# Peptides against a protein of PDB entry 7BBL: the designs that were tried, part 14

Target 1, 86 residues: chain A of PDB entry 7BBL
Amino acid sequence: IAQESLESQEQRARAALRERYLRSLLAMVGHQVSFTLHEGVRVAAHFGATDLDVANFYVSQLQTPIGVQAEALLRCSDIISYTFKP

## One batch from the design tools (peptide)

Design b1_p17_2_s1 (made by RFdiffusion4, then SolubleMPNN; from b1_p17_2, 10 letters changed)
Fold by OpenDDE base, seed 5:
Structure b1_p17_2_s1 (fold): chain B 86 residues (1-86), chain A 17 residues (1-17)
Amino acid sequence: as target 1 above (86 residues)
Amino acid sequence: TIEERLRAEARRLVAAA
């Protein structure tokens, strides 16, 4: 009875999560996304593009508790989660 | 804070426009 190693299982799990993430980026292009950020901040914005190496989200019509911005940059590290309707 | 950064980013974008 051959079993996959724990390390291999973890690697596959990470790969699966990465794939889901990338697919979500493709799916959210042009759509309004609700972002849950650290420090209790929640915003909504239309997703434009991301700079994966710099870990930035380029968004438009950013709705924040302090106002609305036509164009904005969100740091990926500030984002806990997001939801959107494809 | 994140809100402060968001506000600062907004100011920079406005200044650049």
Scores: peptide ipSAE 0.294, ipTM 0.753, DockQ to the pose 0.018
Fold by OpenDDE base, seed 1:
Structure b1_p17_2_s1 (fold): chain B 86 residues (1-86), chain A 17 residues (1-17)
Amino acid sequence: as target 1 above (86 residues)
Amino acid sequence: TIEERLRAEARRLVAAA
């Protein structure tokens, strides 16, 4: 019998993951987020906003190995994963 | 490196303030 094409299945999977991602961004607004970055770097910051086109995270009270920054930008491409308490 | 970029971003933000 006929099945949904592989391309269609992959498209639905990407759409589902994208929705989950966007919802997580909304949920983390105003919360402290722990970021796991490439090169073994781990930071914590309060999430402000993102620019989906520029692919940047706008954060505050960024705690890094090199010090604390009141405000900062994180490149989305630097981020492996993140966790936070909703 | 990421740390170098973080340091550079800090400098840019201070300059823009």
Scores: peptide ipSAE 0.292, ipTM 0.749, DockQ to the pose 0.019
Fold by OpenDDE base, seed 3:
Formats: sequence, C-alpha cells, structure tokens
Structure b1_p17_2_s1 (fold): chain B 86 residues (1-86), chain A 17 residues (1-17)
Amino acid sequence: as target 1 above (86 residues)
Amino acid sequence: TIEERLRAEARRLVAAA
C-alpha cells in the first residue's frame, strides 16, 4: 500500500502551524495580549493590526516596565512568544 | 536595547499618524 512520503508529512505539519499562527492573529483582535520579548522584557498591549510583509505589530495601551504608551509598534523579531484569552 | 527601541518606535508611530 502506498504511503505518504516524509516530505509530504512535513509539508502538512508546516501548513498546520502556519494556519494556527494566522488564526491567532485573528483571535487576538480586541484583546489584551501578553508579549514575551528578548532581553527579559515582558509587555502587555491591545492588538490593533499587523503588517505581515513588514513584520510589525501595531498595538495600543502598551504596558512596559518604563510606563504605559498609548500606541506603539512592536517588531516581530523582538517577540519570542505571546499569550491571550480568546 | 529593546526598551529603547520600543520607545523610539512608539514616538515614530505617533508622529507618523
């Protein structure tokens, strides 16, 4: 019986992860998100929008160790992970 | 640092808005 190749299995896995990421972007709209950044920095902010080509997150009410900023731009490359309540 | 960049990016966003 013919079986799916390893390359095909990996392709499906990558596609699933990509879809999960995109769904998370849709789900976080209007919610406060906790971002874990490099250098031990953690911030919380309301998600506004993102530009996938520029790899930036536009957020509001950014709570940082140095204060609260009404609006801010987070570089995707600075972000390790994020979490939020749907 | 990331904190410095965060502050700088915030200022640019406000100025560009």
Scores: peptide ipSAE 0.291, ipTM 0.753, DockQ to the pose 0.019
Fold by OpenDDE base, seed 4:
Parts: sequence; structure tokens; C-alpha cells
Structure b1_p17_2_s1 (fold): chain B 86 residues (1-86), chain A 17 residues (1-17)
Amino acid sequence: as target 1 above (86 residues)
Amino acid sequence: TIEERLRAEARRLVAAA
């Protein structure tokens, strides 16, 4: 029987991860999300939206070590991980 | 730093609103 190539397997894996990521974005709408950022920074915020290339997160009620911001922009590249209650 | 950027970006968003 024919076997799937490594390249094809990688493609499916990337597609699955992308789908999971996008679904997580949809799931976090309206929830407070805890973000772990580089440089030991941890913040919490309500997710609003992301830009078309998913480079930035538009958030509200951002709780940071330096204060609370009503609205703010988080760079996705600054984010190591995030968690939230669905 | 990330904190400084967060603060600066927040100010820009407020100013642009």
C-alpha cells in the first residue's frame, strides 16, 4: 500500500497546528487570557481581535506589571504562551 | 523592553482613537 511522504506528513501537521491556533483565537474571545511573554513579563487581558496576518493582538483591560491599560496592542512575537478558561 | 513597548503602544492607540 502507498505510504504518505514525509513532506505530506509535515504539511498535515502544520495545517493541524494552524487550525488549532485559529480555533484557540476564536475560543478566547470574550474571556480573560493570561499571557506569558518574553523577559519574564506576565499579563492578563481580554482578547478583542487580531490583525489580518495575526501579528498583533488587540486586547482590553490589560493588566501589566507597570499598570492597567484599558486598551492595548500585544505583539504575537512577544508571546511565549497563553492560557484561559473556555 | 516589552513593558516599555506596551506602554508606548497603549498611548498611541488612545491618541489615535
Scores: peptide ipSAE 0.294, ipTM 0.752, DockQ to the pose 0.019; fails the geometry check

Design b1_p17_2_s2 (made by RFdiffusion4, then SolubleMPNN; from b1_p17_2, 10 letters changed)
Fold by OpenDDE base, seed 2:
Structure b1_p17_2_s2 (fold): chain B 86 residues (1-86), chain A 17 residues (1-17)
Amino acid sequence: as target 1 above (86 residues)
Amino acid sequence: TIEDRLAALARELVRAA
């Protein structure tokens, strides 16, 4: 039986998940997104862009528990989850 | 390739800034 290797299957699966992730980020561009950070902290901000390695999110109008920042940088590693309305 | 597509998506995110 001609079947691709397990490694190949896993590689494709990982790639599919990564693509889904990146497409979700692309869909966020220009929209307000709610982010859940550590310690249950929740913030909202307009998603602008990321750097080439998608390590940081460049956002605007960041609403935090202690105030609003016109422009801010969110490290992806600090984000637990996010949600937004398409 | 898959890699190229992923890279392209990432580049679009950067250009969106």
Scores: peptide ipSAE 0.328, ipTM 0.834, DockQ to the pose 0.038
Fold by OpenDDE base, seed 1:
Structure b1_p17_2_s2 (fold): chain B 86 residues (1-86), chain A 17 residues (1-17)
Amino acid sequence: as target 1 above (86 residues)
Amino acid sequence: TIEDRLAALARELVRAA
């Protein structure tokens, strides 16, 4: 009786988290999202789209500390966390 | 496979957005 390797178990766990992440992004489409960036910067924007490798978020009505940007691009690597109302 | 499923989700995200 063969047992699943530890590596395989970890792979499934990582895949589950990745899937949860991607599904959360799907749920964000069309909604205003609050993003926490580096150095305590927080912005809010309507989530519009992403590129194929999910490297960038294309958003609208980006509320920044210095004003509102009609359209903007957020690099996912700059985002620490996010929240939104379903 | 897991890779295929995740890739499909990514494509859905791009298409839906």
Scores: peptide ipSAE 0.324, ipTM 0.837, DockQ to the pose 0.039
Fold by OpenDDE base, seed 3:
Structure b1_p17_2_s2 (fold): chain B 86 residues (1-86), chain A 17 residues (1-17)
Amino acid sequence: as target 1 above (86 residues)
Amino acid sequence: TIEDRLAALARELVRAA
């Protein structure tokens, strides 16, 4: 009985994290989400869609410190974390 | 493969969003 290699175990672990991330995005569709950006900036917006490579978030009703923007594009690379209510 | 499975999940996200 041969045991799975360390590399294979690590690959499965990384794949599990990626899957959880993608499933969380699916759960966000149609909900208001709070995003934490760089420099301590926090905004809230309704999650609308993403592109095929999940490089950008297309959102609506983006609440910023100076007002609400009807339509906006958030680059995923600019997002540190997010929270939402299912 | 794992890669193909994750790609399929991403495609579902695009359709749903």
Scores: peptide ipSAE 0.305, ipTM 0.830, DockQ to the pose 0.040
Fold by OpenDDE base, seed 4:
Structure b1_p17_2_s2 (fold): chain B 86 residues (1-86), chain A 17 residues (1-17)
Amino acid sequence: as target 1 above (86 residues)
Amino acid sequence: TIEDRLAALARELVRAA
């Protein structure tokens, strides 16, 4: 039988990682998530949704060092890491 | 396709709003 090309294998691997990422975001919906941003800034917020390109996180009850913001948008590129409890 | 599956997941994230 024909062997799958290396390029095709890499494509499937990338797709698998992307799917895993997206499914993890789905699991976060409705939960409070702790976000680590640049310069050691840490915030917590309830994860609501993303845009179609998954470029932004739309969150609520954003807890910042200076108070709580009811609704906010976090750019994914500004997020270093996040954690949450299902 | 792979693209279709990923697009569907992205749409689910949008609808979660």
Scores: peptide ipSAE 0.330, ipTM 0.835, DockQ to the pose 0.039

Design b1_p17_2_s3 (made by RFdiffusion4, then SolubleMPNN; from b1_p17_2, 13 letters changed)
Fold by OpenDDE base, seed 5:
Structure b1_p17_2_s3 (fold): chain B 86 residues (1-86), chain A 17 residues (1-17)
Amino acid sequence: as target 1 above (86 residues)
Amino acid sequence: SIEDRLRAEARERVRAA
């Protein structure tokens, strides 16, 4: 019985995770999202759009520990995790 | 990072208060 190469297995795993990620972004549009950032910082914002190549999140009504920003850009690299109700 | 910026601004507000 032939088995898939390690490289192919890793590629499939990455592809599956990427697909799930992209689908979550689509489901997120227009909804309020809770973002967990580094150092215990948590923010909530309405998701507008994302730049797939630059990895920026365009959000509105960003609730931060120091106040609310009507419009803001979040860097994907700053985000540890997020939750939302589809 | 945004976290660093937020933390820095929070510290400034505390000092100013």
Scores: peptide ipSAE 0.022, ipTM 0.440, DockQ to the pose 0.017
Fold by OpenDDE base, seed 4:
Structure b1_p17_2_s3 (fold): chain B 86 residues (1-86), chain A 17 residues (1-17)
Amino acid sequence: as target 1 above (86 residues)
Amino acid sequence: SIEDRLRAEARERVRAA
């Protein structure tokens, strides 16, 4: 029986991860999200929108250790992980 | 980065207080 190539397996894995990621973005719309940033910094904000092309998160009511920002832009490269209650 | 800005502002606040 023929076996799927490693490259094909990896492609399917990447596709699955991408799908999960996109679904999570849809699920977080209108919800408060907790973001874990570098150096142990954690912030919470209401998800507004995302730009898949520039990989940015547009959020509101960003709660930071030093105060609240009405609106903010979070770069995906600055985000280690995020959690939210759907 | 946002983390750097937050840390910088926090340090400044402490120094100013």
Scores: peptide ipSAE 0.023, ipTM 0.445, DockQ to the pose 0.017
Fold by OpenDDE base, seed 3:
Structure b1_p17_2_s3 (fold): chain B 86 residues (1-86), chain A 17 residues (1-17)
Amino acid sequence: as target 1 above (86 residues)
Amino acid sequence: SIEDRLRAEARERVRAA
């Protein structure tokens, strides 16, 4: 019986995480998302679109401590995590 | 970064008030 190598197991794990991420982006469309940013900043916004290559999130109704921005651009590098209800 | 922009805008509003 052939046994799968550790390298193959890690490859499958990475593929699964990548798929989960991409599916989350699809599920976010049209929904309000809570974003956790650096330095304890938390914001909420309606997800519009994203560019996988540019690594940007286009959002609307961005709720910030200093007010609401009708439209905004979030960089992936600024985001630690996000949550939403599909 | 967005954090820097938010911080800058907050400081500006306080200064302008």
Scores: peptide ipSAE 0.021, ipTM 0.443, DockQ to the pose 0.016
Fold by OpenDDE base, seed 1:
Structure b1_p17_2_s3 (fold): chain B 86 residues (1-86), chain A 17 residues (1-17)
Amino acid sequence: as target 1 above (86 residues)
Amino acid sequence: SIEDRLRAEARERVRAA
């Protein structure tokens, strides 16, 4: 039985993960999202939009350890993970 | 990083206090 190459399997896996990522971005619009950052820092914010080219998250009501920021930009490279209730 | 920025701001507030 012909088997898909490892390279093709990896390509499909990456495509599936990207689709899931993009769908999650669409789903979180307008919702409060909990972000886990480096060094154990956790923040919460209402998701507005992303800049896929610049790799930024546009958020509002960012709850940080030092207070609430009305509007903010989060670098996706600073984010380890996030969770939200759809 | 945002983490470094937040930490830096916190340290600045402590120094200012």
Scores: peptide ipSAE 0.021, ipTM 0.441, DockQ to the pose 0.017

## One batch from the design tools (peptide)

Design b1_p18_1 (made by RFdiffusion4)
Fold by OpenDDE base, seed 1:
Structure b1_p18_1 (fold): chain B 86 residues (1-86), chain A 18 residues (1-18)
Amino acid sequence: as target 1 above (86 residues)
Amino acid sequence: SFEEEVLEEIAKQQAILE
């Protein structure tokens, strides 16, 4: 069989990852997500949406050590890891 | 890193996403 160019393969791979990422965000909607932030801070929040241009997560019911914030923005640059159960 | 976590989450949720 004819071999696809490496560049084309990489483009397809990137496109697939982008699609899967977006699907993961959709799957996250309405679920409580546990975020690990810098300095070992862990918070939980219900995921709403992202701003792809600014790389922000729009969340609700953000549980912090001092209480619950009804609505908040989490910058992707502040996030080390996250997990959720679909 | 966050990028690595995103990739791990994609892999973790693969059965659901496809």
Scores: peptide ipSAE 0.023, ipTM 0.530, DockQ to the pose 0.060
Fold by OpenDDE base, seed 3:
Structure b1_p18_1 (fold): chain B 86 residues (1-86), chain A 18 residues (1-18)
Amino acid sequence: as target 1 above (86 residues)
Amino acid sequence: SFEEEVLEEIAKQQAILE
């Protein structure tokens, strides 16, 4: 039985993940999102926009363990995962 | 690129749309 190469499988997997990410960004607009950061820190914020070139998340009403920040910038490199209800 | 790597890692850790 013919089998796709490992390299091709990995490329398709990465492409699928990228598409999933982009679709999630579109769905996040205007919603409160829960972010998991490093060291087990969890925050929630209303999503505004992202800048893929700078790798930033622009959010409002950021709820942190030590209080609420009206406006904030999250670097995507600090983010492990996120969840939200579309 | 760095951006691509970071975005893929986030996606791998499961962006949950539920």
Scores: peptide ipSAE 0.028, ipTM 0.557, DockQ to the pose 0.061
Fold by OpenDDE base, seed 4:
Order: sequence, then structure tokens, then C-alpha cells
Structure b1_p18_1 (fold): chain B 86 residues (1-86), chain A 18 residues (1-18)
Amino acid sequence: as target 1 above (86 residues)
Amino acid sequence: SFEEEVLEEIAKQQAILE
């Protein structure tokens, strides 16, 4: 039985990651998300919407190191990663 | 970049939801 090439395996892995990412965006709506920002800053906020043009996250109840901000805009360029429980 | 990936996935999301 011929085995799948390494390149093919990597391609499938990338496709799976992209699909998982898309699903995460769908599942993120209405949930509190933990964002890891640059300089070791970590915040949590409820997801509201995204901006297709600028790729921004519009969030509410943003918990920052200083305090809670009712509404905020998180730029994708400021975000390293995010996690949440569906 | 993260931004590029997000833009791509958002676009895909819109296509799926329409």
C-alpha cells in the first residue's frame, strides 16, 4: 500500500487547521474569548462581531490588566492567539 | 500573518452564511 507523501500530509494538516479556524470563528459568537496580545498582555472579552475590511474584533466586557472596558476594538495585528470554550 | 489568516477565514465564513 502506497503511503501518502510528506507534502500531501502537510497539505491535509493545513487544510484541517484552516477548517478548524473557520469553525472557531463561528463558535466564538456570544462567548467569552481569551486573547493573547503582544508584550505578554492577556485579556478576556465577549465576542461581538468582526470587521471584514480591517479584520478587527468588536468585543464587550473586555477584561484588561487595569480594569473592565465595556466595549472595545481588538486589532488582529495586536493579537497573537485566542482561546475559548465552545 | 494572523491578520491575513483571519481575513481569509472571515471571507469564507461570509460565503458559507450567504
Scores: peptide ipSAE 0.023, ipTM 0.517, DockQ to the pose 0.117
Fold by OpenDDE base, seed 5:
Structure b1_p18_1 (fold): chain B 86 residues (1-86), chain A 18 residues (1-18)
Amino acid sequence: as target 1 above (86 residues)
Amino acid sequence: SFEEEVLEEIAKQQAILE
Protein backbone atom coordinates (compact mmCIF):
# COMPACT_ATOMS: atom_id res chain seq x y z
CA ILE B 1 0.00 0.00 0.00
CA ALA B 2 1.29 3.42 -0.93
CA GLN B 3 2.15 5.54 2.08
CA GLU B 4 2.52 9.25 2.63
CA SER B 5 6.13 10.40 2.74
CA LEU B 6 7.78 11.06 6.08
CA GLU B 7 8.18 14.69 5.10
CA SER B 8 4.46 15.04 4.45
CA GLN B 9 3.68 13.40 7.77
CA GLU B 10 5.93 15.88 9.55
CA GLN B 11 4.25 18.76 7.73
CA ARG B 12 0.84 17.56 8.89
CA ALA B 13 2.11 17.25 12.44
CA ARG B 14 3.48 20.80 12.38
CA ALA B 15 0.24 22.08 10.90
CA ALA B 16 -1.73 20.42 13.68
CA LEU B 17 0.44 22.02 16.36
CA ARG B 18 0.09 25.38 14.62
CA GLU B 19 -3.68 25.06 14.64
CA ARG B 20 -3.69 24.23 18.33
CA TYR B 21 -1.46 27.21 19.06
CA LEU B 22 -3.71 29.56 17.11
CA ARG B 23 -6.78 28.29 18.91
CA SER B 24 -5.00 28.94 22.19
CA LEU B 25 -4.34 32.52 21.12
CA LEU B 26 -7.98 32.96 20.24
CA ALA B 27 -8.89 31.93 23.77
CA MET B 28 -6.44 34.45 25.24
CA VAL B 29 -8.29 37.46 23.84
CA GLY B 30 -9.49 39.65 26.66
CA HIS B 31 -7.78 37.62 29.37
CA GLN B 32 -4.81 38.12 31.65
CA VAL B 33 -2.02 35.71 30.85
CA SER B 34 0.82 34.64 33.12
CA PHE B 35 4.16 34.32 31.36
CA THR B 36 7.34 32.65 32.52
CA LEU B 37 10.37 34.28 30.95
CA HIS B 38 14.10 33.63 31.11
CA GLU B 39 16.07 33.89 34.34
CA GLY B 40 13.03 32.93 36.36
CA VAL B 41 11.16 36.13 35.56
CA ARG B 42 7.39 35.85 35.81
CA VAL B 43 5.01 38.46 34.44
CA ALA B 44 1.30 38.86 33.87
CA ALA B 45 -0.45 40.90 31.19
CA HIS B 46 -3.70 41.32 29.33
CA PHE B 47 -3.43 39.84 25.88
CA GLY B 48 -4.23 42.15 22.98
CA ALA B 49 -2.98 40.68 19.75
CA THR B 50 -0.06 39.21 17.85
CA ASP B 51 1.73 40.27 14.70
CA LEU B 52 1.16 38.65 11.32
CA ASP B 53 3.56 35.75 11.85
CA VAL B 54 2.57 35.35 15.50
CA ALA B 55 6.09 36.10 16.67
CA ASN B 56 5.22 38.88 19.10
CA PHE B 57 2.53 39.47 21.69
CA TYR B 58 1.04 42.93 22.07
CA VAL B 59 -0.11 43.21 25.65
CA SER B 60 -1.35 45.74 28.16
CA GLN B 61 -0.95 46.21 31.91
CA LEU B 62 2.23 44.17 31.99
CA GLN B 63 3.10 43.39 35.59
CA THR B 64 6.85 42.93 35.93
CA PRO B 65 9.17 42.62 38.94
CA ILE B 66 10.13 46.28 38.51
CA GLY B 67 6.69 47.73 37.88
CA VAL B 68 3.72 47.90 35.53
CA GLN B 69 3.91 48.86 31.87
CA ALA B 70 0.71 50.15 30.30
CA GLU B 71 1.63 48.77 26.90
CA ALA B 72 4.32 46.29 25.97
CA LEU B 73 5.61 43.89 23.37
CA LEU B 74 6.62 40.36 24.32
CA ARG B 75 8.60 38.27 21.87
CA CYS B 76 7.46 34.68 21.75
CA SER B 77 11.10 33.61 21.77
CA ASP B 78 11.47 35.21 25.20
CA ILE B 79 8.67 33.12 26.64
CA ILE B 80 9.37 29.76 28.23
CA SER B 81 5.76 29.02 29.09
CA TYR B 82 2.41 30.66 29.73
CA THR B 83 -0.90 29.91 31.40
CA PHE B 84 -4.27 31.60 31.67
CA LYS B 85 -7.86 31.04 32.71
CA PRO B 86 -10.23 31.01 29.75
CA SER A 1 -18.59 22.81 21.61
CA PHE A 2 -16.10 25.35 20.40
CA GLU A 3 -15.21 26.24 23.97
CA GLU A 4 -14.51 22.64 24.89
CA GLU A 5 -12.39 22.19 21.78
CA VAL A 6 -10.36 25.30 22.55
CA LEU A 7 -9.82 24.24 26.16
CA GLU A 8 -8.55 20.88 25.00
CA GLU A 9 -6.14 22.50 22.57
CA ILE A 10 -4.92 24.88 25.26
CA ALA A 11 -4.19 21.96 27.56
CA LYS A 12 -2.21 20.27 24.82
CA GLN A 13 -0.21 23.41 24.12
CA GLN A 14 0.55 23.97 27.79
CA ALA A 15 1.90 20.45 28.03
CA ILE A 16 4.18 21.11 25.07
CA LEU A 17 5.47 24.37 26.52
CA GLU A 18 6.25 22.76 29.89
Scores: peptide ipSAE 0.024, ipTM 0.507, DockQ to the pose 0.062

Design b1_p18_1_s1 (made by RFdiffusion4, then SolubleMPNN; from b1_p18_1, 12 letters changed)
Fold by OpenDDE base, seed 4:
Structure b1_p18_1_s1 (fold): chain B 86 residues (1-86), chain A 18 residues (1-18)
Amino acid sequence: as target 1 above (86 residues)
Amino acid sequence: SFVERLRAAIERERAVLA
């Protein structure tokens, strides 16, 4: 029985994760999202868009521990995780 | 638009998985 190569399996696995990520972004549109950042910082913001290449998050009404920012950019490298209600 | 780009990107990944 011919089976898929390891490299091909890895490619599909990456594609699956990428699709899941992209679908989460789609579901995120128009919703408030809670972001967990480094150093235990948690913020909430309304999702606007992302840069698909770099995965920067363009958000509005960012609620931070020290106040609200009307517009903000969250870099993917700053984000540990995010949650939202679809 | 962002949404359209997103949908297109999803389709590209789906093609890899097919």
Scores: peptide ipSAE 0.636, ipTM 0.933, DockQ to the pose 0.880
Fold by OpenDDE base, seed 3:
Formats: structure tokens, C-alpha cells, sequence
Structure b1_p18_1_s1 (fold): chain B 86 residues (1-86), chain A 18 residues (1-18)
């Protein structure tokens, strides 16, 4: 029987993951988010915005193991995962 | 705005899945 091509299936799978990511960004606007970074470092910050192309995170009140930064920028490449309460 | 750009981007992905 007729079947969707592998290429088309992969395109849809990528689009689905991208949509989930974007929806999570929308949900975290104005909320405190917990980020897990490399080497087991975990920080918390209030989410402001991102660059949709590069996925840079613009945050405030960044709580780190050694202190608090009023304003900060986190690169997507530095982030392993994040959690928050909508 | 950031929120408007997010909503537009979500709709673009939704169109691919339709």
C-alpha cells in the first residue's frame, strides 16, 4: 500500500519536536526556570526571552553556586535541560 | 514582540504537520 516517504516522516518528526520546544518557551515567559548546565551545575533564573534562530536565553536574577547576577545570557549550547512550573 | 514571534513560529510548524 502507499506509504509516506522516509524523508517526509523525518521532516514531520523534526517539526513536531520544534513545535514542542517553542510551546515550552511560550509557557515559561515571566516564570523562574531551573537550568541544568554542564559539569552538573544547576542554576535558576527568571526567563525573559530568546533568540529563535540561535536559541540564546535572556534571563534575570540568575542564581549560581557563587552568587546572583541581575542580568545574564545563556547559550543553548551550555544548557542540557530545563524545568519550570507554568 | 517576542510572544508574537513565538506564536507565528508555532503556526509555521503546525502547517508542516497538517
Amino acid sequence: as target 1 above (86 residues)
Amino acid sequence: SFVERLRAAIERERAVLA
Scores: peptide ipSAE 0.633, ipTM 0.933, DockQ to the pose 0.856
Fold by OpenDDE base, seed 1:
Structure b1_p18_1_s1 (fold): chain B 86 residues (1-86), chain A 18 residues (1-18)
Amino acid sequence: as target 1 above (86 residues)
Amino acid sequence: SFVERLRAAIERERAVLA
């Protein structure tokens, strides 16, 4: 039977994950998002935008254990996961 | 705008999956 090549299957898998990621970004625009960072650190911030090329998160009202930062930049590589209410 | 760029990027991925 005809089957997709392994390369094609992997391409589809990557595309699917990328699409889900992008859709989540679209859904979180203007909302407060809870971010889980390394070593169990959790912060909350209002999502503004992201750099699609560098994968930086531009947020506002970042709530940290020591206070609130009006504007902040979170690198995607520092983020383990995030949750939010649509 | 950022939103427009997001939508365009989503469409590009969707095209791959089609």
Scores: peptide ipSAE 0.635, ipTM 0.933, DockQ to the pose 0.897
Fold by OpenDDE base, seed 5:
Structure b1_p18_1_s1 (fold): chain B 86 residues (1-86), chain A 18 residues (1-18)
Amino acid sequence: as target 1 above (86 residues)
Amino acid sequence: SFVERLRAAIERERAVLA
């Protein structure tokens, strides 16, 4: 029985996680998403799009503790987690 | 569009898993 190399196994694992991530983006298009940021900050915004390579989030109606932004850019590096209702 | 790019990207990952 031929055994897949460790590198191939890891590649598949990464691909599986990325596919799940991409599907979540697809599911959240046009929906309001709740983002958890650093220091316990939570914001809500309508998801528009991302740059798949840079992983920036382009959102609208961003509700923050200091006000609402009609349009905003969220950096993936600032996001700890997100939730939404498909 | 963004959605079309997403779907294409998903298919690329699926190809790796096949």
Scores: peptide ipSAE 0.634, ipTM 0.933, DockQ to the pose 0.905

Design b1_p18_1_s2 (made by RFdiffusion4, then SolubleMPNN; from b1_p18_1, 11 letters changed)
Fold by OpenDDE base, seed 3:
Structure b1_p18_1_s2 (fold): chain B 86 residues (1-86), chain A 18 residues (1-18)
Amino acid sequence: as target 1 above (86 residues)
Amino acid sequence: SFVERLEAAIARERAVLA
């Protein structure tokens, strides 16, 4: 019985997480997404696209506590989590 | 397109898991 190496196991784990992330992006295309940002700020926006390398989020109709921005850019470092209804 | 790039990236990850 041959056992898979620890390094190989870690590679599979990382690949599984990345695939899950990418599939979530595919699912949110054309939908409104709720974003949780730092310091308890929560906003909603229509998802447009992302940069797969940098994980920038290009969104429209960004609803903030002080008003609505027609177009906006959210970086990965700005976002704690997100949720949406497929 | 964005969707095409996304689907290609997903396929690459699936290949690693195979």
Scores: peptide ipSAE 0.631, ipTM 0.933, DockQ to the pose 0.885
Fold by OpenDDE base, seed 4:
Structure b1_p18_1_s2 (fold): chain B 86 residues (1-86), chain A 18 residues (1-18)
Amino acid sequence: as target 1 above (86 residues)
Amino acid sequence: SFVERLEAAIARERAVLA
């Protein structure tokens, strides 16, 4: 009995994770999203778009503990997690 | 558009898993 190569298994694993991520972005379109950043900081913003390659988040009406930013860029390295109501 | 690019990207990943 033949089995899938290690390379193929890894490729499928990466694809599965990426598809999951991309689908979450699709569900995020048109919604306000809550982002958890470092040091327990949480912000909320209206989702605009992302850079699919770099995973930068382009958002509007970013509500921070200090104030509101009309437009903002959140880098993936700044984000620990995000939640939203589909 | 962003949505179209997103859907295309999803399709590419799905093809790998098929």
Scores: peptide ipSAE 0.635, ipTM 0.933, DockQ to the pose 0.912
Fold by OpenDDE base, seed 2:
Structure b1_p18_1_s2 (fold): chain B 86 residues (1-86), chain A 18 residues (1-18)
Amino acid sequence: as target 1 above (86 residues)
Amino acid sequence: SFVERLEAAIARERAVLA
């Protein structure tokens, strides 16, 4: 019986997670996204694009507790989670 | 475009899973 190596299995697992992430980005296109940041900060913004390598989020109409920012850059490291309606 | 790059990236990951 042909067996897949553990290393290969791990590689596929990582690929599956990456694909899931990328598909979520694709689903975000043209939608408003709610981001949960550190220290309990929650913001909403229209998703524009990301840097696939650095995972920076380029957004517009960022609604913050103190006002709206026309354009903004959110670092992936600052984001705990996000939600949106596909 | 971003969408095209995204679709290409997804395709690359799918190839690994195939």
Scores: peptide ipSAE 0.635, ipTM 0.933, DockQ to the pose 0.866
Fold by OpenDDE base, seed 1:
Structure b1_p18_1_s2 (fold): chain B 86 residues (1-86), chain A 18 residues (1-18)
Amino acid sequence: as target 1 above (86 residues)
Amino acid sequence: SFVERLEAAIARERAVLA
């Protein structure tokens, strides 16, 4: 029985993960999201949009340890994980 | 719009998985 190549399997796995990521972005539109950043820092913000190719998060009402920023840009590379209620 | 671009990107990934 012919099996799908390893490279094809890996491509499908990456596509599945990307789809899950994109669907999470779609689900969080208009919602407050909790972001876990480096050094154990956790912030909350209302999600606006992302730059899909540059991987930036455009958010509002960013709650930080030193105050609230009305508008902010979070770099995807600074984000470890996020959670939210759909 | 952002949502439309997002939905289009999701559709592209679904095509790969088909």
Scores: peptide ipSAE 0.636, ipTM 0.933, DockQ to the pose 0.899

Design b1_p18_1_s3 (made by RFdiffusion4, then SolubleMPNN; from b1_p18_1, 12 letters changed)
Fold by OpenDDE base, seed 4:
Structure b1_p18_1_s3 (fold): chain B 86 residues (1-86), chain A 18 residues (1-18)
Amino acid sequence: as target 1 above (86 residues)
Amino acid sequence: SFVDRLEAAIARERAVLA
């Protein structure tokens, strides 16, 4: 019985992960999101948009340990994880 | 819009899985 090639399997696996990621972005539109950054830093911000290619997060009302930033850019490399209430 | 681009991107990934 013929089976899917390894390359095809990997492609589908990557697509599945990306779809899940993109759907999470769609779900967070218009919501406040909590981001876990490096060194245990946690911030909360209202989600605005992302750069789908670079995966930058454009947010507003970023609550940091030392104050609030009206607008901010969070790079994917700075983010460990995020949570939100859909 | 961002949402439109997002939905289009999701559709592209779904097509790979179909």
Scores: peptide ipSAE 0.634, ipTM 0.933, DockQ to the pose 0.887
Fold by OpenDDE base, seed 2:
Structure b1_p18_1_s3 (fold): chain B 86 residues (1-86), chain A 18 residues (1-18)
Amino acid sequence: as target 1 above (86 residues)
Amino acid sequence: SFVDRLEAAIARERAVLA
């Protein structure tokens, strides 16, 4: 019986996680997303696009505690989590 | 477009899982 190598299993596991992430981005297109940032800061913004390699988030109408920013760039490293309604 | 790039990237990952 053929057995998949451990290396192949790990590759598939990483691919599964990557696909899940990419599908979430696809679902975010055209929607407002709520982002939880460091220090308990929460912001909401309309999702535009990302840099697939660096995972930078290009957003518009960013609602911050001190006002609205028309356009903004959120670094992946700044984001703890996000939620949205598909 | 961004959507096209996303869909292409997803397809590449699916190929690994197939």
Scores: peptide ipSAE 0.637, ipTM 0.934, DockQ to the pose 0.920
Fold by OpenDDE base, seed 3:
Structure b1_p18_1_s3 (fold): chain B 86 residues (1-86), chain A 18 residues (1-18)
Amino acid sequence: as target 1 above (86 residues)
Amino acid sequence: SFVDRLEAAIARERAVLA
C-alpha cells in the first residue's frame, strides 16, 4: 500500500499551522485584542489590519501602562502571544 | 481589501491540505 512521505507530512503540518494563524487574524477584525509583549508587558488594543508577509499589526486605542496611544504599530518581534474574544 | 487578502491566503493553504 502507498504511504505519504515524511516531506509531505511536514508540508501538511506547516500549512495547517499557517491556516490557523490566518483564521485568527480574520476573527480578530473589529475586536479588542490583548497582547503579551516582552519584559512581562501586557497591552490591549483594537485590531485594524496586518501585513501578511511582515506580520506587522496596525492597531488603535493601544492601552499601555503609561497611557493610551490613538494609533500604533506592533511588530511580530514585539509580540509573544495574543488573546481575544471573537 | 484586507479581508479579501486573508480569505485568499486561507484558500491557498487549504489547497495544500487537500
Scores: peptide ipSAE 0.632, ipTM 0.933, DockQ to the pose 0.915
Fold by OpenDDE base, seed 1:
Structure b1_p18_1_s3 (fold): chain B 86 residues (1-86), chain A 18 residues (1-18)
Amino acid sequence: as target 1 above (86 residues)
Amino acid sequence: SFVDRLEAAIARERAVLA
């Protein structure tokens, strides 16, 4: 019986995760997002856009323990997870 | 626009899964 190769299965799995990620970006447009960063740091910001290749997050009204930044750039490598209310 | 780019990227992933 013909069976999809393991490599093909992995490619589909990666594609599924990528699509899920992209859809989350689409859903967060115009919303405030809570970002969990390293060492338990949590910040909130209004989502603007991303660089799809580099995955930089362009945000506004970034709330930090020190204060609010009108405009900010969050690197994907700094982000552990995010949550928001659609 | 950013949204257009997102939707295009999503469509590309859908094609892989089809």
Scores: peptide ipSAE 0.635, ipTM 0.934, DockQ to the pose 0.907

